Peptides against a protein of PDB entry 6D0Y. Designs and how they scored, part 64

Target 1, 225 residues: chain A of PDB entry 6D0Y
Amino acid sequence: ETEDHLESLICKVGEKSACSLESNLEGLAGVLEADLPNYKSKILRLLCTVARLLPEKLTIYTTLVGLLNARNYNFGGEFVEAMIRQLKESLKANNYNEAVYLVRFLSDLVNCHVIAAPSMVAMFENFVSVTQEEDVPQVRRDWYVYAFLSSLPWVGKELYEKKDAEMDRIFANTESYLKRRQKTHVPMLQVWTADKPHPQEEYLDCLWAQIQKLKKDRWQERHIL

## One batch from the design tools (peptide; aimed at target 1 S8 A18 C19 G27)

Design b2_p30_4_s4 (made by RFdiffusion4, then SolubleMPNN; its pose is not in this set)
Fold by OpenDDE base, seed 3:
Structure b2_p30_4_s4 (fold): chain B 225 residues (1-225), chain A 30 residues (1-30)
Amino acid sequence: as target 1 above (225 residues)
Amino acid sequence: SSELKELAEKVLKEFEEEKKKEEEEKLKEL
């Protein structure tokens, strides 16, 4: 049926073809737009699914959503609402890795003009505000900081260009939390190439150092490992 | 943009309230 066809098209986008990726995305956006009147809920669900299950194609699907939003202005809002609901469900289910992928996806949607920069800043303010909550496990506080910091490679540049003062406040609050929290001394989590070898340190401290370097480098990533 | 902010705030607040209730219920079962 047409539903299975849509699933196949969405899942296979970005695979090797005779056409450019850009042409394939434009073509798929046209197909999906035409089917929105009949299959909007299915398309929304499929896009949410690939967003959480195929993190390697994050920029492909954010671009696709951006193209759809440009054709149908209401689609982007509905998709974001669906993604926020999915994020809530993932958090309730303790699927923290999935939740981080969803936050990164939402972050990159800012670059695709689907989400406004102030809205993303507000989301990150809310995340970092969890560090101020009393009587909650540190692992919860740490996760929200991780979700914020690990999403900045995708959106940090845009957010600082639009909301530098607010971002600086979030950074100050994050730094304050990282200084006062109990350190667990887990193996170093390194995602980006560093010019100097880092000593083994707690993963959030390591991530913080990497993000500070990225900020210093004007949000230009050289290599993602 | 404002709608997204409100939705995000609502979702996070609801999540926190639900988690607090779950923790309170678990504490009552102990």
Scores: peptide ipSAE 0.034, ipTM 0.456, DockQ to the pose 0.013
OpenDDE base, seeds 1, 2, 4, 5: peptide ipSAE 0.027, 0.034, 0.023, 0.033; ipTM 0.496, 0.462, 0.473, 0.470; seed 2 fails the geometry check

Design b2_p30_5 (made by RFdiffusion4)
Pose (drawn by RFdiffusion4):
Formats: structure tokens, C-alpha cells, sequence
Structure b2_p30_5 (pose): chain A 225 residues (1-225), chain P 30 residues (1-30)
């Protein structure tokens, strides 16, 4: 019964309400502490559900997990382990669109001080390392590069300031791979073949240009909540 | 206990709570 009270309470946080988003998260994180001795097992799989199925509300739930971790270290560890467990499950089951949401989530948890930045950089340079794998489809290399680049809008500023020597090695490996990709197929996927008024760009070249501009902008982006 | 009461009061400011959710938060506050 109170479990249902916990689920609908987690899912609806951040919706329209009289209280501010921050006041709601601080208040919700408080009640999840009180119920945690009895319902640790349930609270855990509910947060795992939203990290998997609600990527639009991503930054809301990483802050919530961040608050619980600052107050309860063992819960933060159990959750991260569950995320690593689910990331493997998703990649094994060929659910790559679902996996990028989990990688984005792990990345943003660095901003919440739940995951150390070096651990995240080590995982990303293993992602880009897939560009060196031989006898594998380009789409495989593309996805692992995509998972890295598409997470940087959230975790980009943090990972670079803390570790820029290794991050530049990653960017160098990434730029080298992007230049040697074959784009012969793009015309079949363009809604318009014309370059005017708007070019229809291949998704990785587009994301690359977006990330490099954000880099030149000192990693300042003004949209992400 | 004071921190829990403050957290419950913050949650009771919500306009999107169901009646059962409100009763549950009031029981925690008591």
C-alpha cells in the first residue's frame, strides 16, 4: 500500500505544483530516508525503473539519487551497482537506445557527486576504444562514440576540468575516427537532398559539431535544468 | 524527527497529491 504511495510519489516529482522543484526534491528525499529502513529493496528498483524509462526527467532523478547518497553511502553504492548491472543487461539484449539513457544517467551522477569523475573517464575511453576494434560493423563503433558524445552535454564541464589530459586523448581518438567514417549512405536517409536552406546532416557529424562548439564555449550551455 | 516534519510540510504544499498520498504524509507527520 505505502509502496504504491512511494511509486506514484517518485514518478510525479517535478510536475506542475505550487512548491518549487528544489523544495519538492528536498522534501521527497527526506521521506525516502524515513521509509528506507523498511523499503530499501523497493525504493531501489523504482529508482532503477525511472533511470531506465524516464530519460526526459533525467536531471530530476539524478539530483534525487544524489541527495540520498550524500546522506546514505551504502544506498548510493547499491544503486550504482544496479545501474552497472542493468547497463550490461541492456547491451546484452541489444537494447542500445535504452543503454544510452543509463550511460547518460551514470554521467550526470558525476555532477551530483555520486560517481567520481576518474571512474567515468575510464569508462568513456573504453567506449571510444571500440573505434579500434577490428572486424566489427561501423554502427557498433558509431554507437559507442554516440554514447560518449551525447552524455557530454550534461557531464562535459566536470570531466574536462578534473581531467583534461585524458579527455583530450579521448577527443583525439574521437576526431580521428569521425574523419575516417564512410558517409556514402547518407543520401538515402535525407529528407531533402538540397543543402539549402537547411542541410540534413549525418547525426554523428552534427553532434560532433555541437560538442566542439560547447567546448569552445567553456562548456557553458544554458538549457539543461 | 524535526527534519522529517519539515520535509512532510514541504510535500504537503503540492497541488497534485492524491487523497491517499495526503493521508499518508499526515500520518508520517503525526
Amino acid sequence: as target 1 above (225 residues)
Amino acid sequence: STELKEAVEKLLERTDLTEEEREYLEELLE

Design b2_p30_5_s1 (made by RFdiffusion4, then SolubleMPNN; from b2_p30_5, 8 letters changed)
Fold by OpenDDE base, seed 2:
Structure b2_p30_5_s1 (fold): chain B 225 residues (1-225), chain A 30 residues (1-30)
Amino acid sequence: as target 1 above (225 residues)
Amino acid sequence: SSELKEAVQKLLERDNLTESEREYLLSLLK
């Protein structure tokens, strides 16, 4: 009966309300939890969809998933698996903007205690390991570096607090790659952002510098502009 | 929509709603 309205319930969270966002999220989590026995698949699909299509509500939906996961329902794992599948599909489709967003989303799920820090570290290790594969086009290798670096504002602090040695290794490998990679100005070689593509060479170097500064500042984000 | 309101109203009839759940549902009617 309420299955058709679940989408509306999920999509409307975060809109202007007389109640606090936190209260509404808790309320929605409760409603969804109660409906999981009957509509688990639907809810999973809906949450994956809104997570993918509503980047402006990233923290809202990561928090929501976190709340559901905290309620001890076997939901978080399945959700993450679905998101990983979507990430793989995005990569196969060369939808790099969506893919990088999904990585950021997953990164924030670490903060919401849905994904364990070691698992995220392992993911980033896998990303950076692609840079060592000679048969992979540089544009692809560059993207993995970009995806890694651009996600660190979301999760870098947590990962360094728990896995500093591993993160340092990833950083070292990243730095090594950035130094040895070929820098060409081919129009097809671009770094992808949510709003616009950037020249690959310039943006990666700039991003690296920004992340290095962020790391130096102990992952405290500061407004540059 | 009227359909959404009806659905929300039905949900509000649940006996085991917490305060936060009720508040959220009520917020959807506004």
Scores: peptide ipSAE 0.286, ipTM 0.842, DockQ to the pose 0.073
OpenDDE base, seeds 1, 3, 4, 5: peptide ipSAE 0.281, 0.276, 0.282, 0.282; ipTM 0.840, 0.839, 0.842, 0.843

Design b2_p30_5_s2 (made by RFdiffusion4, then SolubleMPNN; from b2_p30_5, 8 letters changed)
Fold by OpenDDE base, seed 4:
Structure b2_p30_5_s2 (fold): chain B 225 residues (1-225), chain A 30 residues (1-30)
Amino acid sequence: as target 1 above (225 residues)
Amino acid sequence: SSELKEAVELLLKRDDLSESEREYLLSLLE
């Protein structure tokens, strides 16, 4: 079955081989592109699935999607739509771990020229705007801020280069919220899970500080201590 | 197409392909 073979190939991309990652990605993109006319929907589904199931290969699959989008401009949009649908489903199902991953994935798609910077900024504006909504649990507010901040390592540089003023506004709103929100002490060893989407207060503040440092360092990542 | 051929050739350089995967790739070139 063609789908099975494609799935296997998609899953293997990025794995150690005699070829470079770039070569493997280029090859896979070419093969997938050739099959798009016949199996576009299947390929979309496959890529969405593997992207979600293999978070360790986030940048690999975003790059792959970027390559496909460059080859077929119609692919990227449909893929993004599918991922956004999945994001919504994840949120609806309270699968916040997957949701935040998907946000990061979408963020990196900006770097791959699949998602326009303004669109991503708009998404983050929407996220941060949740902090201003009435009758919203803090856990939800915190999650959206977390989703935003935790995605900036992937896309912060690009967004500030393209939409610095808008990003500054988002940052200001975020900072304001973080100062106003209620602090709850949670053990540092407590892990954030899907059923407990509320980031640790200390962690969120720490994340904010880290992002501020990252921003100050012109979005050049440093090794974490 | 030449593009497909090049793509297939790139993937065929991998050393982790199963026989079925290799056959599949080759089949793409008819």
Scores: peptide ipSAE 0.480, ipTM 0.924, DockQ to the pose 0.849
OpenDDE base, seeds 1, 2, 3, 5: peptide ipSAE 0.475, 0.472, 0.477, 0.455; ipTM 0.923, 0.922, 0.923, 0.920

Design b2_p30_5_s3 (made by RFdiffusion4, then SolubleMPNN; from b2_p30_5 with T2S E6A T15D T18S E20S E26L E27K)
Fold by OpenDDE base, seed 2:
Structure b2_p30_5_s3 (fold): chain B 225 residues (1-225), chain A 30 residues (1-30)
Amino acid sequence: as target 1 above (225 residues)
Amino acid sequence: SSELKAAVEKLLERDDLSESEREYLLKLLE
């Protein structure tokens, strides 16, 4: 069936083959574009699924979406909407690891010209604005800061190049929050800091320091966070 | 479509396609 074949082809993109990655991506994009009139919804769902389930291929699939968006201007928007819905669902399900990844994925879509820089800035503004809501548990506030900071390696350079003033405001608000928040052990922090060698209560401070250094280095990443 | 043909041909150069996938791609050119 067509859907099975498309899924298989989508999953195989980026895997070692006789052809270059570029050729594979262009080929797949062309095939998907041809089938969009008939299978747009299915293709959207498939791409959302593989994007979510294959984090190791983040840049491959963002590039693919970028190619499709360049060829079909309305595809990117619909894809982003689907990803945003998935992000909301992940948050509702307390799947914070997936949620953070989705934010990173969306961040990289800025580099692929699928999401406009101002839109991403607005998203991050919304994230950091949660820190100003006292009725929200600190664990949630901390997560939004984490999601913001941990996504900057993918999009920080682009956002500062285009929206430096707005980004500075976000950074200022973030810094202010980090200074005034209480450092307490929260079980939720264990979920998204499990693979990090840093104390849970100090993880955000450590990440902040790393991002500050990255910013100082003009967003040229020299180490993997 | 020339564009589609080029796209399919690029994918057909892969050495990891199953027979069913290859057939699917070829059908797209019909």
Scores: peptide ipSAE 0.432, ipTM 0.914, DockQ to the pose 0.855
OpenDDE base, seeds 1, 3, 4, 5: peptide ipSAE 0.430, 0.429, 0.432, 0.430; ipTM 0.913, 0.913, 0.913, 0.913

Design b2_p30_5_s4 (made by RFdiffusion4, then SolubleMPNN; from b2_p30_5, 12 letters changed)
Fold by OpenDDE base, seed 1:
Structure b2_p30_5_s4 (fold): chain B 225 residues (1-225), chain A 30 residues (1-30)
Amino acid sequence: as target 1 above (225 residues)
Amino acid sequence: SEALRQAVEKLLQRDDLSESERQYLQSLLA
């Protein structure tokens, strides 16, 4: 009976309420925890779904997952595994916009103590390594760089505090790629830059410049990227 | 949704709800 309404309970959190958001998240976490023994798989699927389809509530749901992970130590790992599977599926389907939201979601999970910093660094290393592969379309290489850079506002501070040397290496590789890549029109970039005032061929360069400034400012956000 | 309202009301009848859980559920009815 509760199973039929779990989706509604999850989707409605964050709406206007007499109670604080933090209180409501704690409450929802408790409700979901009680139902994990019976509906764990469904709850995992639902959370993955809202993560990719409701980007406006990203921080709400990362916080929720963090709370659940604190209550159930096995939940976080299983959720991350599910998210990675979803990421792979999104990429296979060429749904790059969805995929980048998933990467951002995973990035913010580091701040919620669900994903360890070294694991996220490893993921970004893998992303940037694609730029070194031969016979890979530039549109794909560009996306991985975009996914990396666009996620740093959420997790850059934490990663540099713990893995500065590794991050510097990733940055160096990224810079090298950006300098040598062809600046041409790529149709798939339209998905990423539809609301951006910059030309598609220059978007990554602009993003790089913004991230460099953010880094120099010790990851104190002054603007929304 | 009437179905959701009924489900929430049923959940509120549980004896093991914490204060935060109860408050969240009540907020859905308001």
Scores: peptide ipSAE 0.286, ipTM 0.843, DockQ to the pose 0.072
OpenDDE base, seeds 2, 3, 4, 5: peptide ipSAE 0.256, 0.235, 0.218, 0.286; ipTM 0.824, 0.810, 0.790, 0.845

Design b2_p30_6 (made by RFdiffusion4)
Pose (drawn by RFdiffusion4):
Structure b2_p30_6 (pose): chain A 225 residues (1-225), chain P 30 residues (1-30)
Amino acid sequence: as target 1 above (225 residues)
Amino acid sequence: AEEKELLQYMYEKGGLTEEQYEEELEFLES
C-alpha cells in the first residue's frame, strides 16, 4: 500500500506544483530516508526503473539519488551497482537506446558527487577504445562514440576540469575516428538532398560539431536544468 | 483523490510544512 504511495510519489516529482522543484526534491528525499529502513529493496528498484524509462526527467532523479547518497553511502553504492548490472543487461540484450540513458545517468551522477570523475573517465576511454576494435561493424564503433559524446552535455564541464590530460587523449581518439568514417550512405537517409536552407547532417558529425562548440564555450550550456 | 492522499502522506512524514500542504491543496482545487 505504502509502496504504491512511494511509486506514484517518485514518478510525479518535478511536475507542475505550487512548491518549487528544489523544495519538492529536498522534501521527497527526506521521506525516502524515513521509509528506507523498511523499504530499501523497493525504493531501489523504483529508482532503477526511472533511470531506465524516464530519461527526459534525468537531472531530477540524479539529484534525488545524489541527496540520498550524501545521507546514506551504502544506498548510493547499492544503486550504482544496480546501474552497472542493468547497463550490462541492456548491452547483452541489444537494447542500445536504453543503454545510452543509463550511461547518461551514470555520467550526470558525477555532478551529484555520487560517482568519482576518474571512474567515469576510465569507462569513457574504454568506450572510445571500441574504435580500435577490428572486424566489427562501423555502427558498433559509432554507438560507443555516441554514448560518450551524448553524455558530455551534462558531465562535460566536470570531467574536463578534473582530468583534462586523459580527456584530450579521448577527444584525440574520437576526432581521429570521426575523420575516417565512411559517409557514402547518408544520401539515402536525408529528407532533403539540398544543402540550402538547412543541411541534413549525419548525426555523429552534428553531435561532434555541437560538443566542440561547447568546448570552446568553456563548457557553459544554458538549457539543461 | 490520489494526489491528496500522497500530500497527506508527505505531511505525516514531515516532507511538507502545514503551509506548503495547504498551498498544494489549493493548487489541486484550482

Design b2_p30_6_s1 (made by RFdiffusion4, then SolubleMPNN; from b2_p30_6, 11 letters changed)
Fold by OpenDDE base, seed 5:
Structure b2_p30_6_s1 (fold): chain B 225 residues (1-225), chain A 30 residues (1-30)
Amino acid sequence: as target 1 above (225 residues)
Amino acid sequence: EEDKKLLDYLLSKGGLSEEEYKKELEFLES
């Protein structure tokens, strides 16, 4: 297949088809695997690009990468490394929208067995450890907590199934930080499990409450918002 | 500055109040 054809296939996967999404993804994974010897760099770049540019297809591309990882473990690793590098670049470029998205993307890659649960736990430990940094703005501490908490809907279930003790420690540290940080009441940000009303809370407190409920519900979302 | 842009980001998303923004900005400028 030509380079242009590969680009088209990758970009259009998940769109309307006579076949199921699952079958299309399997098929595409097979095609991409077969073309890796000739187009590895291009395929890697394309996947990284579309993953970033098409956030609406997050689960499609995480699944695709999962399938590719199963076929070619090294490729999966290279993809993760590229995405981590992109995350760092996004942070340095102050692109926090992309940064948080990438954290969520990486989180979902755990579900697709591309990233090991312990590795993701380590990442979140690093995020929450920012709360202990001295002489830094609270906004920095808050963002990393936000990035952690807001990613848990994508990976919390898997992480608690695999690393419950470590996750509990992270949660404890998060809770401790949230109790001591400067906070003001802001409009509620309902993301998940909005079945119970909450009083007006600071956004991280609100998110924390939502995540706590999600955890109590064993990470089963009752509705998609 | 990175932190200032982060403040702007959070402010734009409603993650920071104006008061919190001012306080953090003062911190950055100190």
Scores: peptide ipSAE 0.123, ipTM 0.611, DockQ to the pose 0.010
OpenDDE base, seeds 1, 2, 3, 4: peptide ipSAE 0.099, 0.059, 0.083, 0.091; ipTM 0.592, 0.546, 0.557, 0.550

Design b2_p30_6_s2 (made by RFdiffusion4, then SolubleMPNN; from b2_p30_6, 9 letters changed)
Fold by OpenDDE base, seed 2:
Structure b2_p30_6_s2 (fold): chain B 225 residues (1-225), chain A 30 residues (1-30)
Amino acid sequence: as target 1 above (225 residues)
Amino acid sequence: EEDRELLDYLYEKGGLSEEQYEAELAFLDS
């Protein structure tokens, strides 16, 4: 395999094929594993790039990384580190849309057994802790709450199964913040669980209500944004 | 500066009301 060929394979995985997606992912994982000794850095960069540039394939690439990680190669950790670096860079570059996407991506990596549940809980604790900082503008505090809540559709089930007490604490802190913050944001419509819609309201309050509903429904959701 | 960019981002995305935007902007300018 050549570097260019690897790039093509990584970018095209999940597209129409005579084989199943699962089979193609296993095949690609095997190819990548075999080429890691020679092209590790390139493969890391490629996967990081395509994961960021092809958000429609989020679950494909999280699964792929999960498969590679399960093959007992020191790849998953390095990939996560790269993605965390990208998250930090996105924040520094004021790319908050990419930043929240990366948090969702990392969240789904928990489901793929690449990131441990406690690590993700710690990240969310750090996010929510920003709400307790007095010298931080509310807009920033709100964003971290948004990043946290909007990622729960991907990882809430796993985190509550593994760290329910810690998650309840985070939820309590979040609820407390939402009660005391200024609520002058524009209303938004419900995104999830369309069968039981909520009235249009302030965007974080609406999201909070949606997440509470999702939690009540045991984190079952038909659609992921 | 970063907070202003975030403020602008959220406003452009329709997450902030004009009132909230102006209030936060005033805070950043203080």
Scores: peptide ipSAE 0.434, ipTM 0.896, DockQ to the pose 0.010
OpenDDE base, seeds 1, 3, 4, 5: peptide ipSAE 0.427, 0.417, 0.430, 0.400; ipTM 0.895, 0.884, 0.897, 0.887

Design b2_p30_6_s3 (made by RFdiffusion4, then SolubleMPNN; from b2_p30_6, 10 letters changed)
Fold by OpenDDE base, seed 5:
Structure b2_p30_6_s3 (fold): chain B 225 residues (1-225), chain A 30 residues (1-30)
Amino acid sequence: as target 1 above (225 residues)
Amino acid sequence: EETRELLDYLYEKGGLSEEEYEAELAFLDS
């Protein structure tokens, strides 16, 4: 297959089809696997690009990467490395929309058995550790907490199943930070639709409350926004 | 500069009040 054809296939996966999404993903994974010997670099780049450009297909592409990783042992690692590089570049370029999305994407890759749970825990530990940095703007500390908390809907269940003690420590550190940070009355930010509306709270406090509820509900959620 | 952009981002997203935004700006300018 041609490179253009591969791009088309990757971009269009998950669109309306007579077949199930799972079947289509398996099919695409098979096609891509067959072409990896010739187009590995291109496929990696394409997947990285489309994953970033099509956030509405997050779970589609994480699943696809998971399937490819299962078929080609090294693919997932190389893809993750590329995504991490993109995360760094996004942060450097001040593209925080992309940055937070990439963290969520990486989070969901844990569910797809591409990233090990301990690795994601380590990443979140690093994020929350920013709250302990001295002489830095609170906005920096807040963002990393936001990136962590806003990603938990995608991976909290898996991480608590495998690394509950470590996650509890991260939560404790997060809670401690949230108690001491400066805050004012601001609009709420929601990650998902809650059954009960929250009173207007500071955005991180609101998110924290939502995550606490999600945790209490054993990470069962109705809708992810 | 990165911090300023982050500040602007969060402010635009509604994650910061005007007071918080100005306070952080003041911090950056100190």
Scores: peptide ipSAE 0.176, ipTM 0.685, DockQ to the pose 0.010
OpenDDE base, seeds 1, 2, 3, 4: peptide ipSAE 0.022, 0.164, 0.020, 0.131; ipTM 0.356, 0.678, 0.361, 0.622

Design b2_p30_6_s4 (made by RFdiffusion4, then SolubleMPNN; from b2_p30_6, 10 letters changed)
Fold by OpenDDE base, seed 3:
Structure b2_p30_6_s4 (fold): chain B 225 residues (1-225), chain A 30 residues (1-30)
Amino acid sequence: as target 1 above (225 residues)
Amino acid sequence: EETKDLLDYLLEKGGLSEEEYKKELEFLES
């Protein structure tokens, strides 16, 4: 009975309430913390599932995990490990849509102080390093660049505040790759918004231009990419 | 009904204060 209540609470968080979202998340975090001794595994599995299946609640669940991590550091670590494992599995299965979403989710966890900025920088360095690999299809190289660039709206500000030199290096490598690559159609590269501000441009070039503008604007989000 | 049950659960578990609980109930009844 209590388990059913927990599931309902986690799934319904963010719905209309007389209280603020922040207050509701704090309350839920407190409830979940109290129940971790008895239902840790179930709570962990449920959070991983809803994080993957409810992209519209990305910031809600990253915030919730952040609050839980502050209360129970071990739980936060286990959650991150589970999400990274899922990312690896998605990549192995060529589920690139799920994979890119998971990268975005992990990116926002940096803002919630669940993942350290240096760790995320290292991940992005690894992604962009794929462009330097020999005998790798360009479509795969393009995806890793896309995964990097498309995640920056969530975490670019934080990473440049803490690791500006490293980020500049990644940007330089990305720019170099974009200049030398052949333009091809890559169906796996999906725009998360229906509106394309620059439909006349190739997708990666368009995304690059948008990110460059965002960077110049000090990561002030004026439009949803 | 289900929402009230959740509020009761939150109150019991300390996720809501009595004041917050009352406010939420008033909102649901309005």
Scores: peptide ipSAE 0.019, ipTM 0.338, DockQ to the pose 0.919
OpenDDE base, seeds 1, 2, 4, 5: peptide ipSAE 0.019, 0.030, 0.022, 0.016; ipTM 0.356, 0.439, 0.434, 0.380; seeds 2, 4 fail the geometry check

Design b2_p30_7 (made by RFdiffusion4)
Pose (drawn by RFdiffusion4):
Parts: structure tokens; sequence; C-alpha cells
Structure b2_p30_7 (pose): chain A 225 residues (1-225), chain P 30 residues (1-30)
């Protein structure tokens, strides 16, 4: 019964309400502490559900997990382990669109001080390391590069300031791979073949240009909540 | 349904800071 009270309370945080978003998260994180001794097992799988199924509300739930971790270290560890467990499950089941949501979630947890930045940089340079794998489809290399680049809008500023020597090695490996990709197939996927008024760009070249501009902008982006 | 959930947590919560937040949530749904 109170479990249902916990689920609908987690799913609806951040919706329209009289209280501010921050006041709601601080208040919700408080009640999840009180119920945690009895319902640790259930609260854990619910947070795993929203990190997998609600990527639009991503930053809301990483802050919530961030608050619980600052107050309860063992819960933060159990959750991260569950995320690593699910990331493997998703990649094994060929659910890559679902896996990028989990990688984005792990990345943004660095901003919440739940995951150390070096651990995240180590995982990313293993992602880009897939560009070196031989006898594998380009789409495989593309996805692992995409999971890295598409997480940077959230975690980009933090990972670079803390570790820029290794991050540049990753960017160098990434730029080298992007230049040697074959784009012969792009015309079949363009809604318009014309370059005017708007070019229809291959999705990785587009994301690359977006990330490099954000880099020149000192990693300042003004949209992400 | 959300009103009953906030009333339930109001009755079982001893923390004054959380009780104040629950009062605001209940009043917003009344």
Amino acid sequence: as target 1 above (225 residues)
Amino acid sequence: SMLEIYQYYYETTSNPEIREWLEKKIASLE
C-alpha cells in the first residue's frame, strides 16, 4: 500500500506544482530516508525503473539519487551497482537506445557527487576504445562513440576540468575515427538532398560539431535543468 | 489520491521541516 504511495510519489516529482522543484526534491528525499529502513529493496528498483524509462526527467532523478547518497553511502553504492548490472543487461539484450539512457544517467551522477570523475573517464576511454576493435560493424563503433558524446552535454564541464589530459586523448581518438568513417549511405536517409536552406547532417557529424562548439564555449550550456 | 498520500505521510512524519513541506502540499491540493 505504502509502496504504491512511494511509486506514484517518485514518478510525479517535478510536475507542475505550487512548491518549487528544489523544495519538492528536498522534501521527497527526506521521506525516502524515513521509509528506507523498511523499503530499501523497493525504493531501489523504483529508482532503477525511472533511470531506465524516464530519460526526459533525467536530471530530476540524478539529483534525488544524489541527495540520498550524501545521506546514505551504502544506498548510493547499491544503486550504482544496480545501474552497472542493468547496463550490462541492456547491452547483452541489444537494447542500445535504452543503454545510452543509463550511460547518460551514470554520467550526470558525477555532477551529483555520487560517482568519481576518474571512474567515468576510464569507462569512456573504453567506449572510444571500441573504435580500435577490428572486424566489427561501423554501427557498433558509432554507438559507443555516440554514448560518449551524447553524455557530455551533462557531464562535459566536470570531466574536463578534473582530468583534461586523458579527456584530450579521448577527443583525439574520437576525431580520428570520425574523419575515417564512410558516409556513402547518407543520401538514402536524407529527407532533402539539397543543402539549402538547411543541410541534413549525419547524426554523429552533427553531434561532433555541437560538442566542439560547447568546448570552445568553456562547456557553458544554458538549457539543461 | 495524492492528497491522501500526503495526509498519510503527514500523520507518520515527525520531522518539522518535512511536516511544513507536507502542509504546503496538502493545502495546494485543497

Design b2_p30_7_s1 (made by RFdiffusion4, then SolubleMPNN; from b2_p30_7, 14 letters changed)
Fold by OpenDDE base, seed 2:
Structure b2_p30_7_s1 (fold): chain B 225 residues (1-225), chain A 30 residues (1-30)
Amino acid sequence: as target 1 above (225 residues)
Amino acid sequence: EMLDIYEYYLKTEKNPKLKEYLKKKIESLK
């Protein structure tokens, strides 16, 4: 396969075809596996790119990575490392929306058996630990809390099933921070509710309330559908 | 651009059938 052909195959997966999505993913995984010896670096870069640029296909590509990881046990680790490097680069470039897309992508990789639950918990512990940093802008602390909370719809259920005590500690630390932080409304961020328009509230407090409800509902999505 | 976490989440549908397929596939490879 040529590099251009690989790019086309990866970008077009999930589009309408005569075959099922599962069949297409199986086929693509086979093609990519066969090309790993010659094009591993290119494939890693392509997958990182679509993770950033096509967030609407998040679950398709996490599943693809899951399939590849099942075939090549080391590929998942290399991909995660690449994603973490990309996350750092996005943050340095102040691409915060892209950064959160990557965090959510990593979160869903737990469901795809690419990232272990304890590793994701450790990542979130590191995120929330930023709230304890002194002499840093609150916007930094707020973003890491946002990144953590806004990723829980994808992985909260799995993490609480495997690491409930650790997650409770993270939640307690988060709650403590939210109570003591300076409250500033950020109009560029909003949280949607299916029942009725959400009252005017500080964006992190609003998100916290919704995540608490999600947790109370055992991470079932029926209340937001 | 304004960001809505749950709107984004809904657009990135979890696709439980796909995840179930993956689970079965992984199990078959072990």
Scores: peptide ipSAE 0.229, ipTM 0.751, DockQ to the pose 0.027
OpenDDE base, seeds 1, 3, 4, 5: peptide ipSAE 0.023, 0.006, 0.026, 0.000; ipTM 0.406, 0.306, 0.454, 0.295

